# Peptides against a protein of PDB entry 3NZW, part 131

Target 1, 212 residues: chain A of PDB entry 3NZW
Amino acid sequence: TTTLAFRFQGGIIVAVDSRATAGNWVASQTVKKVIEINPFLLGTMAGGAADCQFWETWLGSQCRLHELREKERISVAAASKILSNLVYQYKGAGLSMGTMICGYTRKEGPTIYYVDSDGTRLKGDIFCVGSGQTFAYGVLDSNYKWDLSVEDALYLGKRSILAAAHRDAYSGGSVNLYHVTEDGWIYHGNHDVGELFWKVKEEEGSFNNVIG
Target 2, 222 residues: chain B of PDB entry 3NZW
Amino acid sequence: QFNPYGDNGGTILGIAGEDFAVLAGDTRNITDYSINSRYEPKVFDCGDNIVMSANGFAADGDALVKRFKNSVKWYHFDHNDKKLSINSAARNIQHLLYGKRFFPYYVHTIIAGLDEDGKGAVYSFDPVGSYEREQCRAGGAAASLIMPFLDNQVNFKNQYEPGTNGKVKKPLKYLSVEEVIKLVRDSFTSATERHIQVGDGLEILIVTKDGVRKEFYELKRD

## One batch from the design tools (peptide; made by RFdiffusion4, then SolubleMPNN)

Design b2_p19_6_s2 (from b2_p19_6, 12 letters changed)
Fold by OpenDDE base, seed 4:
Structure b2_p19_6_s2 (fold): chain B 212 residues (1-212), chain C 222 residues (1-222), chain A 19 residues (1-19)
Amino acid sequence: as target 1 above (212 residues)
Amino acid sequence: as target 2 above (222 residues)
Amino acid sequence: LFLHPITAEALEYSATFVK
């Protein structure tokens, strides 16, 4: 898995691969590793598929209950804290989760929290999470700046996942791409890695280690 | 070392069509190298046009299917005989599976039916309840033999339009029920030849708007 | 906690991971 999220002048970019594995077996190439909690809040999934899918869906329910009770959207801080508190209660039980809670509220603006099953909860501007995270960071860190255009930021997110998919055997399938703004998240499509790789190689003159 | 799990072998396969879905399974039940039964059905009509199979450790599979059938019953009691949708069934099964997260049902679960728009639907589950809607899925002993074949024949992976120099993929299209049945039969026939845990009989449940139809075919009895 | 040691091993091999 490779997931990433970063803040920039235009909001948040979230990009994830779609491969799931069971050992050496490719279980799926089409896993949705982004859960759409509400129109303004996303969760990413890395680690155990069931753990992430179950508890992030549960988180969605808790966020909805908050909205019903408080008559306002839950903050990204509070949403991430609910999840963090939950996984902390299961600490040592063997949950495997590496998640980013990304969203926008009027109070916080665009916000990213990293939450994992070890009990870590971090607020930050840039996170890559998964077995391919170091490959993604290599591309992302080399090209990141706050002043990226939305187009450039979307491309950078997509390109970083592509790099990870190329080098990490546990990452691949497709890139799912999101842009989070004050108006909520916008889905920017599913990009098959096979097609995307050749396109990027041709357009950039990159990936010269591969002969087409 | 005590192992609470057995492995009863077998293979299951789901394929979604446009207005139908198919869930198939062989009827062989084994333990180690011994055939326990040549006809032990593992694909079940659960009501509400939902068919289900949980392949792996048969005791766990049977328990899970029974729990789900009971869940359907209670859903009707609690919701004025409302039909359980396939997506709601999938969510329910996730909770059944994840409820035993720390002592899982040792099964690969597949359900098939029609979605609320009348389109064919197949959902697959891991032992702890991660699930995905897919056009096709193989599970069980010969899943590794069948799934790549389904990728090629259902999802047309690695197929290109002739004369395009590999630049144009074969377009996705729905398969007819007859085509799906052919693929299922070919899949199980092939799997039976190469896997000792697959054989004896093939039971296919076809879900349409008119209900569930069952077909049976003989497989190699070796 | 896992109710049985073999469960953890079984999970590792049988469950899907988004690593």
Scores: peptide ipSAE 0.109, ipTM 0.765, DockQ to the pose 0.092; fails the geometry check
Fold by OpenDDE base, seed 2:
Structure b2_p19_6_s2 (fold): chain B 212 residues (1-212), chain C 222 residues (1-222), chain A 19 residues (1-19)
Amino acid sequence: as target 1 above (212 residues)
Amino acid sequence: as target 2 above (222 residues)
Amino acid sequence: LFLHPITAEALEYSATFVK
């Protein structure tokens, strides 16, 4: 798995691969590793698919309850804290989760929290999570600027996942791409890694380690 | 060390068509190298035009299916005989599976039916309740033999239009029920040849707007 | 906590991971 999220002048980019594995078996190439919690809040999945899917869906319910009770959208801080508190209660039980809670509130602006099954909760501007994270960081960190255009930021997110998919055997399938703004998240499509690889290789003159 | 899980073998396969869905399973039940039964159905009509199979450890599979059937019953009681949608069924099954997260049902679960738009739907589950809607899924002992075949024949993976030098992929299209049944039969006959835990019989449940029909085919009994 | 120790091993082999 490779998931990433980063803040920039235009909001948040979230990009994820879609491969799931069971050992050496590719279980799926089409897993949705972004959970749309609400129109303004995204969760990403790394680790146990069921753990992430179940608890982030549960988180969505908690967020909705908050909205109903408080007549206000939940903050990204509060949403991530709910999840963090939950996984902390299960500490040692064997949950496997590496998640990012990404969203936009008027109070917080664009916000990213990393939450994992060890109970770690981190606020930050850039996170890559999963077995391919180091590959994604290699591309992302080398090209990241706060002042990226939306177009360039989207491309950078997509390109970073592509790099990870190329080098990490546990990442692949497709890139799902999101842009989070004050008005909510926008889905920017599913990009098959095979097609994307050849396109990027041709356009950039990159991936010269592959003859093809 | 005590192992609470058995492995009863078998294989299941779901394929969604445009206005139908198919869920198939062999009827062999084994333990180790012994055939317990040559006809133990593992694909079930659960009502509301939903078919289900939970393949792996049969005791867990049966328990899960029974719980789901009971869930359907209670859904009707609680919601004035409202039809359970396939997506709601999938969510319910997730909760059944994840409710045993720390002592999982040792099964690969597949359900098939029609979505609210009348389109074929197949949902697959891991043992702990991760689920995905797919066009096709193989589960069980011979899943590794069948799934690549389905990738090629249902999703047209690695197929290109002739004369395009591999630049134009074969377009996705829905398969007819006859084509799907053929693929299912070919999958199971092939799997039976190469896997000892698959064989004896093939039961296919076909879900359409008109209901669930069953087909049965003999497989090798070796 | 796992109800049975084998569950951890079973999960490693059978559960899907988005590593």
Scores: peptide ipSAE 0.137, ipTM 0.780, DockQ to the pose 0.092; fails the geometry check
Fold by OpenDDE base, seed 1:
Structure b2_p19_6_s2 (fold): chain B 212 residues (1-212), chain C 222 residues (1-222), chain A 19 residues (1-19)
Amino acid sequence: as target 1 above (212 residues)
Amino acid sequence: as target 2 above (222 residues)
Amino acid sequence: LFLHPITAEALEYSATFVK
């Protein structure tokens, strides 16, 4: 798995691969590793698929309850805290989760929290999570700047996942891409890695270690 | 050390068409090298035009299917005989599976039906309740033999338009029910030849807007 | 905690991961 999220002047970019594995078996190439919690809040999945899918869906329910009770959307801080508190209660039980909670509220602005099953909760501007995270960081860190255009930021997110998919055997399938703004998240499509790789190679003159 | 799980072998396969879906399974039940039964159906009509199979440890599979059937029954009681949609069924099954997260049902679960738009739908589950809607899925003993074949023949993976030098992919299209049944039969006959835990009989449940139809085919019985 | 030690092993081999 490779997931990433980063803040920039235009909001948040979230990009993830879609490969799931069971040992050496490729279980799926089309897994949705982004949970759309609500129109303004995204959760990403790394680790156990069921753990992430179940609890992030549960988180969505908790966020909806908050909205109903408080007549206001839940903050990203509070949403991530709910999840963090939950996984902390299960500490030692064997949950496997590496998640990012990404959203935009008027109070907080664009916000990203990292939450994992070890009980870690971190706010930050850039996170890559999964077995391919180091490969993604290599591309992302090299090209990131706050002042990226939306177009460039989207491309950078996509490109970083592509790099990870290329090098990490546990990452691949496709890139799912999101842009989060104050008005909510926008889905920017599913990009098959097989096609995207050759396109990027041709356009950039990159990936010269591979002969087509 | 005591192992609470068995492995009863077998293989299941789901394929969604445009306006139909199929879920197929062999009828062999085995423990180690001993055939327990040559005809033990493992694909079930659960009502509301939903078919289900949970392949792996048969005791767990049967328990899960029974619980789901019961869930359908109670859904009707609680919601004035409202039809359970396939997506809601999938969510319900997730909760059944994840409810035993720390002592899982040792099964690969597949359900098939029609979505609310009348399109064929197949959902697959891991033992603890992660699920995905897919166009096709193989599960069980011979899944590793069949799934790559389905990738090629249902999703047209690694197929390209002739004369394009591999630059244009074969376009995705729905398969007819006849094509799907043929593909299923070919998959199981092939799997039977190469896997000892697959054989005896093939039962195919076909879901359409008109209901569930069953077809049976003999497989190799050695 | 897992109800049985073998459960963890079974899960490791059979469950889907998004590593």
Scores: peptide ipSAE 0.096, ipTM 0.756, DockQ to the pose 0.092; fails the geometry check
Fold by OpenDDE base, seed 3:
Structure b2_p19_6_s2 (fold): chain B 212 residues (1-212), chain C 222 residues (1-222), chain A 19 residues (1-19)
Amino acid sequence: as target 1 above (212 residues)
Amino acid sequence: as target 2 above (222 residues)
Amino acid sequence: LFLHPITAEALEYSATFVK
């Protein structure tokens, strides 16, 4: 798995691969590793598929209850804290989760929290999570700047996942791409890694270790 | 050390069409190298036009299917005989599976039916309740033999338009029920030749707007 | 705590990891 999220002047980019594995077996190439919690909040999944899918869906229910009680959308800080508190209660039980909670509220602005099953909760501007995270960081850190255009930021997210899909055997399938703004998240499509690789290689003159 | 799980072998296969879905399974039940039964059905009509199979450890599979059937019954009681949708069924099965997260059902679960738009739907589950809607899925002993074949023949993976020098993929299209049945039969006949845990009989449940139809075919009895 | 230990083989068979 490779998931990433980063803040920039235009909001948040979220990009993820779609491969699931069971040992050496490719279980699926089409897994949705972004869970749409609500129109303004995204969760990412790495680790145990069932753990992430179950508890982030549960988180969505808790976020909805907050909205009903408080008559306002839940903050990204509060949503991530609910998940963090839950996984902490299960500490040592064997949950496997590496998640990012991404959203944009008027009070907080664009906000990303990392939450894992060890009980770690971190706010930050850039996170890559999964077995391919180091490959994604290599591309992302080399090209990131706050003043990226939306187009350039989307491309950078997509390109970073592509690099990880190329080098990490546990990452691949396709890139799912999201842009998060104050108006909510926008889905920017599913990009098959096989087609995307050759397109990027041709347009950039990159991946020269692969002979066409 | 006590192992609470067994492996009863077998293989299951789901394929969604445009306005239908199929869920198929062989009827062989084994323990180790011994055939327990040559006809033990493992694909079930659960009502509300939903078919289900949970393949792996048969005791866990049967328990899960029984619990789901009970869930369907209670859903009708609580919601004025409302039909359970396939997506709601999938969510319910996730909760059944994840409710035993720390002592899982040792099964690969597939359900098939029609979505709310009348389109064929197949959902697959891991033992702890992660699920995905897919066009096709193989589960069980010969899943590793069949799944690549389905990728090629249902999803047209690695197929290109002739004369395009590999630049244009074969377009995706729905298969007819007759084409799907042929693929299912070819999958199981091939799997039977190469895997000792697959054989004896093939039962196919076909879901359409008119209900569930069953078909049976003989497999090699080796 | 697992009520019953899942064998390593059962874990490999059971859990789809989105590693």
Scores: peptide ipSAE 0.104, ipTM 0.771, DockQ to the pose 0.104; fails the geometry check

Design b2_p19_6_s3 (from b2_p19_6, 13 letters changed)
Fold by OpenDDE base, seed 2:
Structure b2_p19_6_s3 (fold): chain B 212 residues (1-212), chain C 222 residues (1-222), chain A 19 residues (1-19)
Amino acid sequence: as target 1 above (212 residues)
Amino acid sequence: as target 2 above (222 residues)
Amino acid sequence: MFLHPLTAEAIEYHEKFVK
């Protein structure tokens, strides 16, 4: 798995691969590793698919309850805290989760929290999570700046996942790409890694370790 | 060391068509190298045009299917006999599976039916309840043999239009029920040849708007 | 909720569905 999220002047970019593995077996190439918690909040999945899917869906329900009770959208901080508190209660039970809770509220602005099954909760500007995270960081850190255009930011997210998919055997399939703004998240499509790889290679003259 | 889980072998396969879905399974039940039964159905009509199979440890599979069937009954009771949608069924099954997250059902679960638009739907589950809607999925002993075949024949992976030098992919299209049945039969026939835990019989449940029909085919009994 | 010791192995089997 490779998931990433980063803040920039235009909001948040979220990009993830879609491969699921069971050991050496590729279980799926089409897994949705972004859970659309609500129109304004995204959760990413790394680690155990069921753990992430179940609890982030549960989180969605909690967020909805908050909205109904408080008559306002839940903050990213609060949403991530709910999840963090939950997983902390299961600490040592064997949950496997590496998640990012991404959203944009007027109060907080664009906000990313990393939450894992160890109980770690971190707010930050840039996170890559998963077995391919270091590969993604390599590209992302090298090209990141706050002042990226939306277009460039989207490309950078996509490109970073592609790099990870190229080097990490546990990542691949496709890139699912999101842009999060104050108005909510926008889905920017599913990009097949195979097609994307060749396109990027040709356009950039990159990936020269592979003969075309 | 005590192992609470058994492995009863077998293989299951789901394929979604345009306006139908198929869920198939062999009827062999084994323990180790011994055949317990040559006809033990593992694909079930659960009502509301939902068919289900949970393949792996049969005791767990049966338990899960029974629980789901009961869930369907309760759903009808609570919601004035409203039909359970396939997506809601999938969510329900997730909860059933994840409810035993720390002592999971040792099964790969597949359900098939029609979505609310009348389109074929197949959902697959891991033992602890992660699920995905897919066009096709193989599960069980011979899944590793069948799934690549399905990738090629259902999703047309690695197929290109002739004369395009591999630059134009074969377009996706829905398969007819006859084509799907053929693929299923070929899959299980092939799997039976190469896997000892698959064989004896093939039961196919076909879900359409008109209901669930069953087909049975003999497989090798060796 | 304590993990049943035997479940650790089972979890390893299903955690193989590690993304």
Scores: peptide ipSAE 0.020, ipTM 0.778, DockQ to the pose 0.079
Fold by OpenDDE base, seed 3:
Structure b2_p19_6_s3 (fold): chain B 212 residues (1-212), chain C 222 residues (1-222), chain A 19 residues (1-19)
Amino acid sequence: as target 1 above (212 residues)
Amino acid sequence: as target 2 above (222 residues)
Amino acid sequence: MFLHPLTAEAIEYHEKFVK
């Protein structure tokens, strides 16, 4: 798995691969590793698929309850805290989760929280999470700046996941790409890694370790 | 060390068509190298045009299917006989599976039916309740043998238009029910030849707008 | 290391941590 999220002047980019594995077996190439918690909040999945899918869906229900009770959208801070409190209660039980909760509220602006099953909760501008995270960081950190255009930011997210998919055996399939703004998240498509690789190689003159 | 789980072998296969879905399973039940039964159906009509199979440890599979059937019954009771949609069924099954997260059902679960638009739908589950809607999925003992075949024949993976030098992929299209049944039969026939835990009989449940139809085919009884 | 485990990893996890 490789997931990433980063803040920039245009909001948040979220990009993830779609490969699921069971040991050496590729169980799926089409897993949705972004959970659309609500129209304004995204969760990413790394670790146990069921743990992330179940509890982030549960989180969506908690967020909806908050909206019903408080008559306002839940903050990203509060949503991530609900999840972190939950996983902390299960500490030692064996949950496997590496998640990012991403959203944009008027009060907070674009906000990303990292939450994992070890009880860590971090607010930050850039996170890569998964077995391919180091490969993604290599590309992302080298090209990141706050003033990226939306187009450049989307490409950078996609390109970073592609790098990880190329080097990490546990990452691949496709890149799912999201842009999060104050108006909610926008899905920017599913990009097959095989097709994307050759396109990027040709356009950039990159991936020269592979001879076409 | 006490192992609460058994493995009863078998294989299941789901394929979604345009306006239908199929869920198939062999009827062999085995423990180790001993055939317990040559005809133990593992694909079930659960009502509301939903078919379900939970393959692996048969005791867990049966328990899960029974719980789901009960859930369907309760859903009707609570919602004035409203039909349970396939997506809602998938969510319900996730809760059933994840409810035993720390002592999981040792099964690979597949359900098949029609979505709210009348299109074929197949959902697959891991033992703890992660699920995905797919066009096809194999589960069980011979899943590793069948799944690559399905990738090639249902999703047309690695197929290209002739004369394009591999530049143009074969376009995706829905298969007819006859084509799907043929693929299912070929899959299980091949699996039976290469896996001792698969064989005896093949039961196929076909879901259409008109309901659930069952077909049975003999497999090798070796 | 976070992988995206399905059936096999869930089972392995159960065997390692629950049993």
Scores: peptide ipSAE 0.028, ipTM 0.777, DockQ to the pose 0.127; fails the geometry check
Fold by OpenDDE base, seed 5:
Structure b2_p19_6_s3 (fold): chain B 212 residues (1-212), chain C 222 residues (1-222), chain A 19 residues (1-19)
Amino acid sequence: as target 1 above (212 residues)
Amino acid sequence: as target 2 above (222 residues)
Amino acid sequence: MFLHPLTAEAIEYHEKFVK
């Protein structure tokens, strides 16, 4: 798995691969590793598929309950705290989760929290999470600027996942890409890694270790 | 060392069509190298046009299916005989599986039916309740033998339009029920030849708007 | 906490899905 999220002047970019593996077995190439919690809030999944899918869906329910009770959307801070508190209660039980809670509220603006099953909760501007995270960071950190255009930011997110998919055997399939703004998240499509690889190689003149 | 799980072998396969879905399974039940039964059905009609199979440890599979059937019954009681949708069924099964997260059902679960638009639907689950809607899925002992074949024949992986120098992929299209049944039969026939835990019989449940139909085919009995 | 060691192994095997 490779997931990433970063803040920039235009909001938040979220990009994830879609491969699921069981050991050496590729279980799926089409896993949705982004959970759309509400129109303004996203969750990413790394680690145990069931743990992430179950608890982030549960989180969605908690967020909806908050909205009903408080008559306002839950903050990203509060949503991430709910998840963090939950996983902390299960500390030592063997949950495997590396998640990012990404969203926008009027109060907070664009916000990213990292939450994992070890009980870590971090607010930040840039996170890559998963077995391919280091590969993604290599590309992302090298090209990241706060002042990126939306187009460049989207491309950077996509390109970073592609790099990870290329080098990490546990990442691949496709890139799912999101842009989060004050108006909510926008899905920017599913990009097959195979097709994307050749396109990027041709356009950038990159991946020269592979004969085109 | 104590192992609370058995492995009863077998293989299951789901394929979604345009307006139908198929869930198939062999009827062999085995422990290690000993055949317990040559006809032990493992694909079940659960009502509301939902068919289900939980393949692996048969005791766990049976327990899970029973729980789901009960869930369907209770759903009807609580919601004035409302039909349980396939997506809601999938969510329910997730909760059943994840409810035993720390002592899982040792099964690969597949359900098949029609979505709310009348389109074929197949959902697959891991032992702890992660699930995905897919066009096809193989589970069980011979899943590793069958799944690549399904990738090629259902999802048209690695197939290209002739004369395009491999630049244009074969377009995705739905298969007819006859084509799907053929693929299922070929899959199980092939799997039976290469895996000792697969064989004896093949039971296929076909879900359409008109209900669930069952077909049975003999497999090799060695 | 996992009830059985074998359960832990089984979970580890299947949890690798998202990694």
Scores: peptide ipSAE 0.019, ipTM 0.772, DockQ to the pose 0.082; fails the geometry check
Fold by OpenDDE base, seed 1:
Structure b2_p19_6_s3 (fold): chain B 212 residues (1-212), chain C 222 residues (1-222), chain A 19 residues (1-19)
Amino acid sequence: as target 1 above (212 residues)
Amino acid sequence: as target 2 above (222 residues)
Amino acid sequence: MFLHPLTAEAIEYHEKFVK
């Protein structure tokens, strides 16, 4: 898995691969590793598929309950804290989760929290999470700047996942791409890694380790 | 070491068509190298045009299917006989599976039916309830043998238009029920030849808007 | 860490050590 999220002047980019594995077996190439919690809040999934899918869906329910009770959308901080508290209760029980809670509220602006099953909760501007995270960071860190255009930011997110998919055997399939703005998240499509790779290679003149 | 789980082998396969879905399973039940039964159906009509199989440890599979069937019943009671949608069924099954997260059902679960638009739907589950809607999925003993074949024949993976030098992929298209049945039969025939835990019989449940139809085919009995 | 379904080993692990 490779997931990433980063803040920039235009909001948040979230990009994830779609491969699931069981050992050396590719279980799926089409997993949706972004859970749309609400129109303004996304959760990413790394680690145990069921753990992430179940609890982030549960989180969605908790977020909705908050909205019903408080008559206000839940903050990203609060949403991530709910999840963090939950996983902390299961600490040592064997949950496997590496998640990013990404969203926008008027109060917070665009916000990213990293939450994992070890009980870590971190607020930050840039996170890559998964077995391919270091590969993604290599591209992302090298090209990141706050002042990226939306177009460039989207491309950078996509390109970073592509790099990870290229080098990490546990990442691949496709890139699912999101842009989070004050108006909510926008899905920017599913990009097959095979097609994307050749396109990027041709356009950039990159991936010169591959001949073709 | 005490192992609460058995492995009864077998293989299941789901394929979604345009306006139908199929869920197939062999009828062999085995423990280790001993065939317990040559005809033990593992694909079930659960009502509301939903078919289900939970392949792996048969005791767990049967328990899960029974729980789901009961869930369907209660859903009708609670919602004035409203039909349970396939997506809602998938969510329900997730909860059934994840409810035993720390002592999981040792099964690979697949359900098949029609979505609310009348399109074929297949949902697959891991032992603890992660699920995905897919066009096809193999589960069980010979899943690793069948799944690549399905990738190629259902999703046309690694197939290209002739004369394009591999630059244009074969376009995706829905398969007819006849084509799907053929693929299922070929898959299980092949799997039977290469896996000892697959064989004896093949039961295919076909879901259409008109209901569930069953077909049975003999497999190799060795 | 990668997205994965629960494997047989994980099932056994949970059965033995988590439940």
Scores: peptide ipSAE 0.022, ipTM 0.763, DockQ to the pose 0.142

